# Ledger of designs, part 119: peptides against a protein of PDB entry 4DOW

Target 1, 157 residues: chain A of PDB entry 4DOW
Amino acid sequence: TFSWVGRPLPNRKQFQQMYREICMKINDGSEIHIKVGQFVLIQGEDNKKPYVAKLIELFQNGAEVPPKKCARVQWFVRFLEIPVSKRHLLGRSPPAQEIFWYDCSDWDNKINVETIIGPVQVVALAPEEVIPVDQKSEETLFVKLSWNKKDFAPLPP

## One batch from the design tools (peptide; made by RFdiffusion4, then SolubleMPNN)

Design b2_p26_3_s1 (from b2_p26_3, 10 letters changed)
Fold by OpenDDE base, seed 4:
Structure b2_p26_3_s1 (fold): chain B 157 residues (1-157), chain A 26 residues (1-26)
Amino acid sequence: as target 1 above (157 residues)
Amino acid sequence: DKYYEELQKRFKKAQEEHVEKIEEEK
């Protein structure tokens, strides 16, 4: 289950109440708090790995009936989600840890918070920085480049 | 509920698979 943490943030959007933090209650009764700006795994399609996203906004959409707890996200894309015909543009074989900033607007960036599987650590790296492959970083995803459906590019600032 | 249980299982599995894949790349 998901519940808002704290009071709604001031905003002028009609029918929307924005929040800084949401609480995800796990089956064992423990709670995980997720804040705007953190990264999460989102439920993917059948037989697909979860999507990776950065939380940009947390809001309750009162325009919907019933009101829904939603999030606006910045999507990332896994290398294997990139069309086969375009993968060569990377010029290298990325490690499994690498994801790419999705720099397109064709993906709906609104999600239901109930699709959030859990938090994940994502670290942005400069192009010259090496993605570490060690035990400490095994659960960490890394992003160095963006993908705009045409080519790879340096990360947005 | 069952839905969230499955999601959490998938989360765990996804993390495990991620680690395994990294190890295979070593």
Scores: peptide ipSAE 0.038, ipTM 0.531, DockQ to the pose 0.031
Fold by OpenDDE base, seed 2:
Structure b2_p26_3_s1 (fold): chain B 157 residues (1-157), chain A 26 residues (1-26)
Amino acid sequence: as target 1 above (157 residues)
Amino acid sequence: DKYYEELQKRFKKAQEEHVEKIEEEK
């Protein structure tokens, strides 16, 4: 179950009410608050691991009946989501914790908040920095590069 | 696919536990 936290923000977008924060209720009754700017795991398709995304906007879509709680996101991609023929362009075998900033507009970046599995920690690193491997960091994902379906590049500003 | 459905459930559980640990450390 998802519910808005706080009052809607001033907005001029038609049929949309924007928010800064949403509350996710989990099975034991506990609540997790997720804010714009945080990273989340999104429900994957069959035979796919959960997707990783950064929340850019939280909004209620009044154009739908009934109104739906939605989000606009910046996508990340896992190495195994990159076509096999292009993986060699990285020039190394990345650890399982590495993800890449998806620098393409071909993916729909609007989601229903009900597809959110939960929050995840994503840390940006310089290309030369080593990804730490320990028990405390096993749940953390790391990003060094972007992927634009053609090549890997430094992260966008 | 049942396998990946269960995988997603495990991911959810792991992240919930992680968030709880972070909040407890604050």
Scores: peptide ipSAE 0.037, ipTM 0.548, DockQ to the pose 0.041
Fold by OpenDDE base, seed 1:
Structure b2_p26_3_s1 (fold): chain B 157 residues (1-157), chain A 26 residues (1-26)
Amino acid sequence: as target 1 above (157 residues)
Amino acid sequence: DKYYEELQKRFKKAQEEHVEKIEEEK
């Protein structure tokens, strides 16, 4: 169950009410609050790991009937989601916890909030920094580079 | 923090279990 937290933000977009925070109720009855700017895991396809995204906008889409709770996201991509023929461009074997900023517009960046599994920690590192592999970092994802379907590059500003 | 780390593990585990279930049902 998802519910909005706080009052709608002022905006001029027709049929859209924008919010800063959403609450998701989980099975044990506890509540998790997720805000714009945080990172989330999104339900993947049947045989795929969950997607990783940064929340950039939370809104209720009043153009749909019934209205839908939606989010706009910045996608990240896992190394194994990159075409095999282009993986060599990285020049190294990344750890499983490395993800890449998806610098393309071909993916729909609107999602239903119901696809959100939960929050995840994403840490940005400089390209030369080493990704830690200790127990504390097991569930932390790290991003050093962007991927634009052609090559890897430094992170966008 | 530790709380969110545990949550992340839970969510990841749940997703993995879901994938495994789907694969077993195929």
Scores: peptide ipSAE 0.030, ipTM 0.526, DockQ to the pose 0.039
Fold by OpenDDE base, seed 3:
Structure b2_p26_3_s1 (fold): chain B 157 residues (1-157), chain A 26 residues (1-26)
Amino acid sequence: as target 1 above (157 residues)
Amino acid sequence: DKYYEELQKRFKKAQEEHVEKIEEEK
């Protein structure tokens, strides 16, 4: 289950109540708080790896009946999600922990918070930095570049 | 590159704070 933490933020959007933080209750009864600006795993398709996203906004959509808890996200893309014909543009074989900033508008960036699996650690690296392969960092994802469906590029601001 | 170094520091700090909070809530 998901519940809002704190009071709604001042907002000019007529049908949206914005929040800074949401509480996720997990199976053992414990609670995990997730804030805007943090990274999360989103439920993928059947038998596929979860999607990776950065939370940009948390809001209740009052235009829907009943109102739904939603988020706007910045998507990341895994290397295997990139078309086979374009993977060579990277010029190297990335480790499994590398993800890319998705610099396209074709993906819907609105999600239901119920699709959030949990938080994940994402670390930005310079292009020349080496991704650690240690067991201690196995759960950490790393981003060096963006992908805009045409080519790889430096990260946006 | 100074640009990427700044991004790295910001992201790392944010993630560390988040992990600490998760551990405290256990």
Scores: peptide ipSAE 0.023, ipTM 0.514, DockQ to the pose 0.027

Design b2_p26_3_s2 (from b2_p26_3, 10 letters changed)
Fold by OpenDDE base, seed 3:
Structure b2_p26_3_s2 (fold): chain B 157 residues (1-157), chain A 26 residues (1-26)
Amino acid sequence: as target 1 above (157 residues)
Amino acid sequence: DEYYKELQKRFKKAQEEHVKKIEEEK
């Protein structure tokens, strides 16, 4: 179950009511609050690993009947989601914890909040920094580069 | 790229199905 936290933000778009925070109720009765700017895992296909995204907007879509709780996201892509023919462009074998900023607009960045599995920690690193792959950081994902379907590049500013 | 388009379609479909399941459980 998802519910809005706080009052809606000033309206910027017709049929949309925006929020800063949403509450996710878990089966055990506990609640997790997720805010704009945080990173989340989105339900994947079948048994595939979840998608990774950064929340940029939380809004209720009043254009739909009934209204739907939605989010706009910045997508990340896992290395294994990149076409096999282009993986060599990275020039290295990334650790499993590395993800890439998806620098394209061809993906729909609107999601239903019901697809959110939960929050996840994503840390941006400089290209020269080593990704710590140990037991202590197994839950953390790291991003060093962007992917624009053509090549890898430094992260956008 | 057709690969990404297909991925997007599958993702969208998965979302819709998931939402339907959630709504049915309410």
Scores: peptide ipSAE 0.017, ipTM 0.423, DockQ to the pose 0.771
Fold by OpenDDE base, seed 1:
Structure b2_p26_3_s2 (fold): chain B 157 residues (1-157), chain A 26 residues (1-26)
Amino acid sequence: as target 1 above (157 residues)
Amino acid sequence: DEYYKELQKRFKKAQEEHVKKIEEEK
């Protein structure tokens, strides 16, 4: 169950009410609050790991009937989601917890909030920094580079 | 952060269980 937290933000977009925060109720009855700017895991396809995204906008889409709770996201991509023929461009074997900023516009960046599994920790590192492999970092995701379907590059500003 | 680590483990497990369920229902 998802519910909006706080009052709608002022905006001029027709049929859209924007919010800063959403609450998700989980199975044990506890509540998790997720805000714009945080990172989330999104339900993946069959036999696929969850997608990773940064929330950039939370909104209720009144153009749909019934209205839908939606989000706009910045996608990240896992190394194994990159075409095999282009993986060599990285020049190294990344650890499992490395993800890449998806610098393309071909992916739809609108999602239904119901696809959100929950929040996740994503840490940005400089390209030369070493990704830690200790126990604390096992479930933390790290991003150093962007991927634009052609090459890897430094993170966008 | 330990909090997010624990959450990620939980959500990863949930995803795996979901995939398993889908496969079993096919």
Scores: peptide ipSAE 0.072, ipTM 0.571, DockQ to the pose 0.044; fails the geometry check
Fold by OpenDDE base, seed 4:
Structure b2_p26_3_s2 (fold): chain B 157 residues (1-157), chain A 26 residues (1-26)
Amino acid sequence: as target 1 above (157 residues)
Amino acid sequence: DEYYKELQKRFKKAQEEHVKKIEEEK
């Protein structure tokens, strides 16, 4: 289950109440708090790996009936999600931990919070920084570049 | 729920396996 933490943030969007933090109660009864700006795993399609996203907004959408707890996200894409014909543009074989900033607007960036699997650590790196490939970092994802369906580019500021 | 836990586990495992594969191919 998901519940809002704290009071709604001031905003001028009709029918939307924005929040800074949400509480996710998992099966064992423990609670995980997730804040705007953190990274999460999102439920994928059937037979697909979870998506990776950065939480940009947390809001309750009162325009929907019933009101829904939603999030607006910045999507990331896995290398294997990139079309085979375009993968060569990277010029290297990335480690499994590398993801890419999705720089396109064709993906709906609104999600239901119920699709959130949980938090994940994502670290932005400069191009010259090495992605560690060891057991200690296996739970961490790294982003160095963006992908805009045409080419890879330096990570947005 | 259990479904999400499983997905997260599979994701992690897949990442590890992929890394291993890359290293073995070097």
Scores: peptide ipSAE 0.024, ipTM 0.500, DockQ to the pose 0.026
Fold by OpenDDE base, seed 5:
Structure b2_p26_3_s2 (fold): chain B 157 residues (1-157), chain A 26 residues (1-26)
Amino acid sequence: as target 1 above (157 residues)
Amino acid sequence: DEYYKELQKRFKKAQEEHVKKIEEEK
């Protein structure tokens, strides 16, 4: 289950309440607080790896009945989500932990918070930095580049 | 969750269109 944490932020948008933080209650009864700016795993299709996203906004749409708890996200893509014909453009075989900033707007960036699996650690690296592949970093994802459907590029600011 | 299912369909469609456009530009 998901519940808002704190007061709604000042907002001029009608029927929309914005929040900075949401609480996710997991099966064991523990609670995980997720804030705007953090990274999360989003439920994917069956037998697919979850999507990776950065939370940009947390909001409740009061125009919906019942009101929906939503998030606006910045998507990342995994290497295997990139078309096979374009993967060679990377010029290297990336480790499984590498993801790419999705620099396109063709994907809906609005999600239901119920699709959030949980938080994930994403670390931005310079192109020359080595992605550590060890037991300690197994759960960490790394981003160096963006993908804009045509080519890889330096990570946007 | 019907919303989730719809969302996944939209994402799938977007991805397919994405792949298609890339292949056309190949």
Scores: peptide ipSAE 0.018, ipTM 0.386, DockQ to the pose 0.063

Design b2_p26_3_s3 (from b2_p26_3, 14 letters changed)
Fold by OpenDDE base, seed 5:
Structure b2_p26_3_s3 (fold): chain B 157 residues (1-157), chain A 26 residues (1-26)
Amino acid sequence: as target 1 above (157 residues)
Amino acid sequence: DEYYKKLQKEFKEAQEKHVKKIEEKK
């Protein structure tokens, strides 16, 4: 169950109300608050592995009947989601915890908040920084580079 | 393609562990 937290933000969009925070109630009755700017896991299609995304906007779409709770996200991609023919462009074998900033606009960046599995920790690193590979770091994902369907590049500003 | 299968498994497990820890702390 998802519910908005706080008052809607002032905006000029006629058919949507924007929010800073949403509350996710999980099975054990506890509540998880997720805010704009945080990173989340999104349910994959066809029983695929979860997607990783950064929340950019939280909004209720009033143009839909009934109104739907939505989010706009910045997508990240896993190494295994990159076409096999282009993986060599990385020039190294990444650890499982590494993800890449998806620097393309061809994907729909609007999601239903009901597809959010939960929050996840994502840490940005400089290219020269080593990704920790130990038990303590297993819960954290790391991003060093972007992927624009053609090549890897430094993270966008 | 055992390498990629291993990475996929490790990634999934890491994600699941993180979610579980967050839920348990609430």
Scores: peptide ipSAE 0.018, ipTM 0.474, DockQ to the pose 0.049
Fold by OpenDDE base, seed 2:
Structure b2_p26_3_s3 (fold): chain B 157 residues (1-157), chain A 26 residues (1-26)
Amino acid sequence: as target 1 above (157 residues)
Amino acid sequence: DEYYKKLQKEFKEAQEKHVKKIEEKK
């Protein structure tokens, strides 16, 4: 169950009410608050890993019947989702904790909030920084580079 | 290929552990 937190933000977009925060109620009745700018796990296809995304906007889509709670996201991509023929361009074997900023617009960046599994910690690192491999960091994802279907590059501003 | 399969498994497990940990804290 998802519900908006706070009042709608001033907005000029047609059929949309924008918010800063949403509340996700889990099975035991506890609540998790998720805000714009945070990172989330999104339900993937059957037998696949969850997707990783950064929340850019939270909005209610009044153009749908009934109105739907939605989000606009910045996608991240896993190394194994990159074509085999291009993986060598990284020049290294990344750890399982590394993800890449998806620098393409071919993916739909609008989602239903009901597909959100929960929040996740994503840490941006400089290219020369080492990804920690201790037990305390195993639940954290790290991003150093972007992927634009052609090559890896430094993160966008 | 076996290496990538291992990475895929570890990635999924790490994500699942993180979600469970957050849910337990709330």
Scores: peptide ipSAE 0.020, ipTM 0.485, DockQ to the pose 0.052
Fold by OpenDDE base, seed 4:
Structure b2_p26_3_s3 (fold): chain B 157 residues (1-157), chain A 26 residues (1-26)
Amino acid sequence: as target 1 above (157 residues)
Amino acid sequence: DEYYKKLQKEFKEAQEKHVKKIEEKK
């Protein structure tokens, strides 16, 4: 289950109450708090691995009936999600931990918070920084570049 | 819930497997 943490933030949007933090209660009864700005794994489609996203906004959408707990996200894409025909544009074989900033607007960036699997660590790196490939960092994802369905580009500031 | 755990586990395993494959090809 998901519940809001704290009071709604000042918001000018009608029918939307914005929050800074949400609490996710897991099976064992433990609670995980996720804040705006953190990264999460999102439930994929039936045959897809979880998506990676950065939480941009947390809000309750009162325009829907019933009201839904939602989030706006910045999507990331895994290398294997990039079309095979375009993977060569990277010019290298990335480690499995590398993800890419999805720089397209064709993906709906609104999600239902119930699709959140949990938090994940994502670290932005400069191009010259090496992505560590070891057991200690295996749970961490790294991003250096963006992908706009046409080419790879430097990570947005 | 259990579904999410499975997905997360599979995701992690897939990442590890991919890393190994890349390293083996080097």
Scores: peptide ipSAE 0.024, ipTM 0.475, DockQ to the pose 0.027
Fold by OpenDDE base, seed 1:
Structure b2_p26_3_s3 (fold): chain B 157 residues (1-157), chain A 26 residues (1-26)
Amino acid sequence: as target 1 above (157 residues)
Amino acid sequence: DEYYKKLQKEFKEAQEKHVKKIEEKK
């Protein structure tokens, strides 16, 4: 169960009420609060790893019937999601924990909040920093670069 | 690269375990 937290932000779009935070109710009665700017795992296809995204907007979509709780996201891509023919452009074999900022607009960035599995920790690193690979960081993802379907580049601001 | 394959496997298993844990609570 998902519910909005707090008051809606000032109207910016005709059929959308925007929020900063959403609450995910858990079976044990506890709650997980997710805010704009945080990172989440999103349900993937069958037998596929979950998608990784940063929440950039949370909104009630009143243009749909019935209204839906939605989010706009910034996608990240895993190395194995990059075409085989382009992987060499990285110039190294990344650890499994490395993801890349997807710097393209060809992916639909609107999702239903019900597809959110839960929060995930994503840490931005400088290109020169070493990605730690240990048991303590096994659930943490790291991002150094962006991918724009042509090449890897430094992270956008 | 065997080392890379090992890392991929370990991370995949860890991520799946984490996701499953969260989903079981939903």
Scores: peptide ipSAE 0.019, ipTM 0.465, DockQ to the pose 0.051

Design b2_p26_3_s4 (from b2_p26_3, 10 letters changed)
Fold by OpenDDE base, seed 2:
Structure b2_p26_3_s4 (fold): chain B 157 residues (1-157), chain A 26 residues (1-26)
Amino acid sequence: as target 1 above (157 residues)
Amino acid sequence: DEYYKELQERFKKAQEKHVEKVREKE
């Protein structure tokens, strides 16, 4: 179950009410609050690892009946989601915890909040920094580079 | 790019299926 937290933000967009925070109720009755700017796991295909995204906007889409709770996201890409023919461009074998900033606008960045599995920690690192690999931090993901379907590059500002 | 188009189609289908399941449970 998802519910808005707080009052709608001032907005000029038609048919949309924007929010800063949403509450996700878990099966055990506990609640997780997720805010704009946080990173989340998004449900993908069966037998596939969840997608990773940064929340950019939280909004209710009033153009639909009934209104839907939505989010706009910045996508990240896992190494294994990159085409096999392009993986060599990285020049190294990344650890499983590394993800890449998807620097393209061709992928729909609007999602239903119901597809959010939960929050995830994403840490930005400089290219020269080493990704810590231990069991304590195995749930933490790291990003050093962007991917624009052509090559890897430094992270956007 | 045909690769990414196919991925997006499969992703959207999975998304719709999941949303349906979650809403039915609520």
Scores: peptide ipSAE 0.503, ipTM 0.906, DockQ to the pose 0.814
Fold by OpenDDE base, seed 1:
Parts: structure tokens; C-alpha cells; sequence
Structure b2_p26_3_s4 (fold): chain B 157 residues (1-157), chain A 26 residues (1-26)
């Protein structure tokens, strides 16, 4: 289950209540708190790896009946999610832990919070920094570049 | 871009399916 944590933020948006934090109750009964600015895994298609996103906003959409708990996200792209014909533009074979900042606005960045699988660690690296692939970092993803459907570029600030 | 359009459509379907499952358990 998902529930809001804390009081709604001051907001002038009609029908929307903004929050900084949401509580996710997982299968074992424990609770995970996720805040705006953190990174999460989002449920994708069956037999595919989850999508990766950064939480930008947490809000309840009161215009819907019943109200929906939603998030606005910044998407990341896995290498295998990039069209095969364009993967060569990277000029290297990335490790499995590398993701890319999706620098496009064509994708709907609103999600239902129920699609959040859980938090994930994403670390921004400089191009010269090595992505560790040891067991200690198995769950950590790394980002160096952005992808805008046309080419790779330096990571946005 | 047809590729990303198709991806988003599949993604949306997957999301809807997952939301339904999660809400059923709640």
C-alpha cells in the first residue's frame, strides 16, 4: 500500500495536493519511505527490467474520482532500451549498470505511485570515472551521459 | 518516432495492469 507522509505542501495548483514523501508498505510488512529527489524503479513490461526514474513531484490528483496518488518523474534509459540502430553512437559497450538521462519531453512523465517497485541508488559519474561492477555495487546504477533519441551528450548539471 | 511511441504504449499497458494488481491486493 501507498500512503502520504507529512502534510501537503503549499500549493496553488487546483485539484492537486503536493507532498514530499510517500510510504510504501512492502510484502514483508516493512515500510519504505521515498522522497522527492530520490530514484526509483518503475514497473515495466513483463520479462523486462524495470524502468529507472528520478522523482520530481509527488502529488494527489483530486480531479479524479477516486483521487489518484501520482508522481512526476525524470526518466532514465537503459542501454538496451535505446534503438539497436543507434546504440553504436555510444562508441563503447557499457556495463549493465550504466543508465542514461533521458533528455526528451515526448514521454509522459506522470506515473501512478503503484507502479513504483522501490528505491534504487543512482550515482552520477564523470566520463573518466570507472563504473564499479563488484558485488558491493550490484544494486547501484550509474549515469554519465544523456540521451535525446538522436545522440549521447554530457550529463546535464 | 514510431519506436518510442510503441514503447510508451506498451509501457502504459504494463503500468495499468500493474496498478490493477496492486490495488486488488490493497
Amino acid sequence: as target 1 above (157 residues)
Amino acid sequence: DEYYKELQERFKKAQEKHVEKVREKE
Scores: peptide ipSAE 0.504, ipTM 0.907, DockQ to the pose 0.805
Fold by OpenDDE base, seed 5:
Structure b2_p26_3_s4 (fold): chain B 157 residues (1-157), chain A 26 residues (1-26)
Amino acid sequence: as target 1 above (157 residues)
Amino acid sequence: DEYYKELQERFKKAQEKHVEKVREKE
């Protein structure tokens, strides 16, 4: 289902081979190529919406037996993934398409590529910009703010 | 912090199960 695309990138890490791109073969036999820097949906718990992440690194961990195809990601959080007691800090009711940059290092950002569901479009917006809620943008997610478990803040640089 | 720890634990378990399912189908 998942295979590396291209040659390994130069890497100083022992037992790891880094890649720029991975190929995902889906059920209909078609192939989707996903690259570092793109956004993806990650499988979560049953009966929950998939997690959203930005791919930072793609690598094969040769220290594992058998070797594992992995990714390092920047997590985003959905509004409903924020504790109920903290949701009021946003000061507004966000549209379903809004996600937040998870500005914490305590969450494991290593995943197995097999948990990738597929690509997703994520658009960064300025705070004053309106999130479009039309049919054409239904599949697109939008990010304006970060969440650091304590408060919302402008997006990090 | 406990909230996020619990979420992460459940997430990791779900991830592992999903990986196993995907590999079994391959």
Scores: peptide ipSAE 0.500, ipTM 0.905, DockQ to the pose 0.817
Fold by OpenDDE base, seed 3:
Structure b2_p26_3_s4 (fold): chain B 157 residues (1-157), chain A 26 residues (1-26)
Amino acid sequence: as target 1 above (157 residues)
Amino acid sequence: DEYYKELQERFKKAQEKHVEKVREKE
């Protein structure tokens, strides 16, 4: 179950009520609060690692009947989500914890909040910073570069 | 790019299925 936290934020968008925070109630009855600006895991295909995204907006879409709870996100991509033919462009074998800022607008960045699995920690690093490699856990993800479907580049500001 | 188009289609289908499952439990 997903429910809005707090009052709607002021906005000028038609048919949208924007929020800063959403509450996710999980199976054991506990609650997780997720805010705009945080990073989340998004449900993907079966037997596939979840997608990673940064929450940009939380909004109820009143243009649909019934209204839907939605999020606008900035996508990240995992190395294994990059086409095999282009992985060599990285020039190195990244650790499992490394993700890349998806620098394209072709991928729909609106999701239903019901597809959110939970929060995740994403740390931005400078190119010279070493990613802590832990084969046991992917609790923390790291990003150094962007991917624009053609090549890797420094992180956007 | 056909690769990303196909990925997005599969993703959207998976998303739809998941949403339906979650909403059914609500």
Scores: peptide ipSAE 0.501, ipTM 0.905, DockQ to the pose 0.814

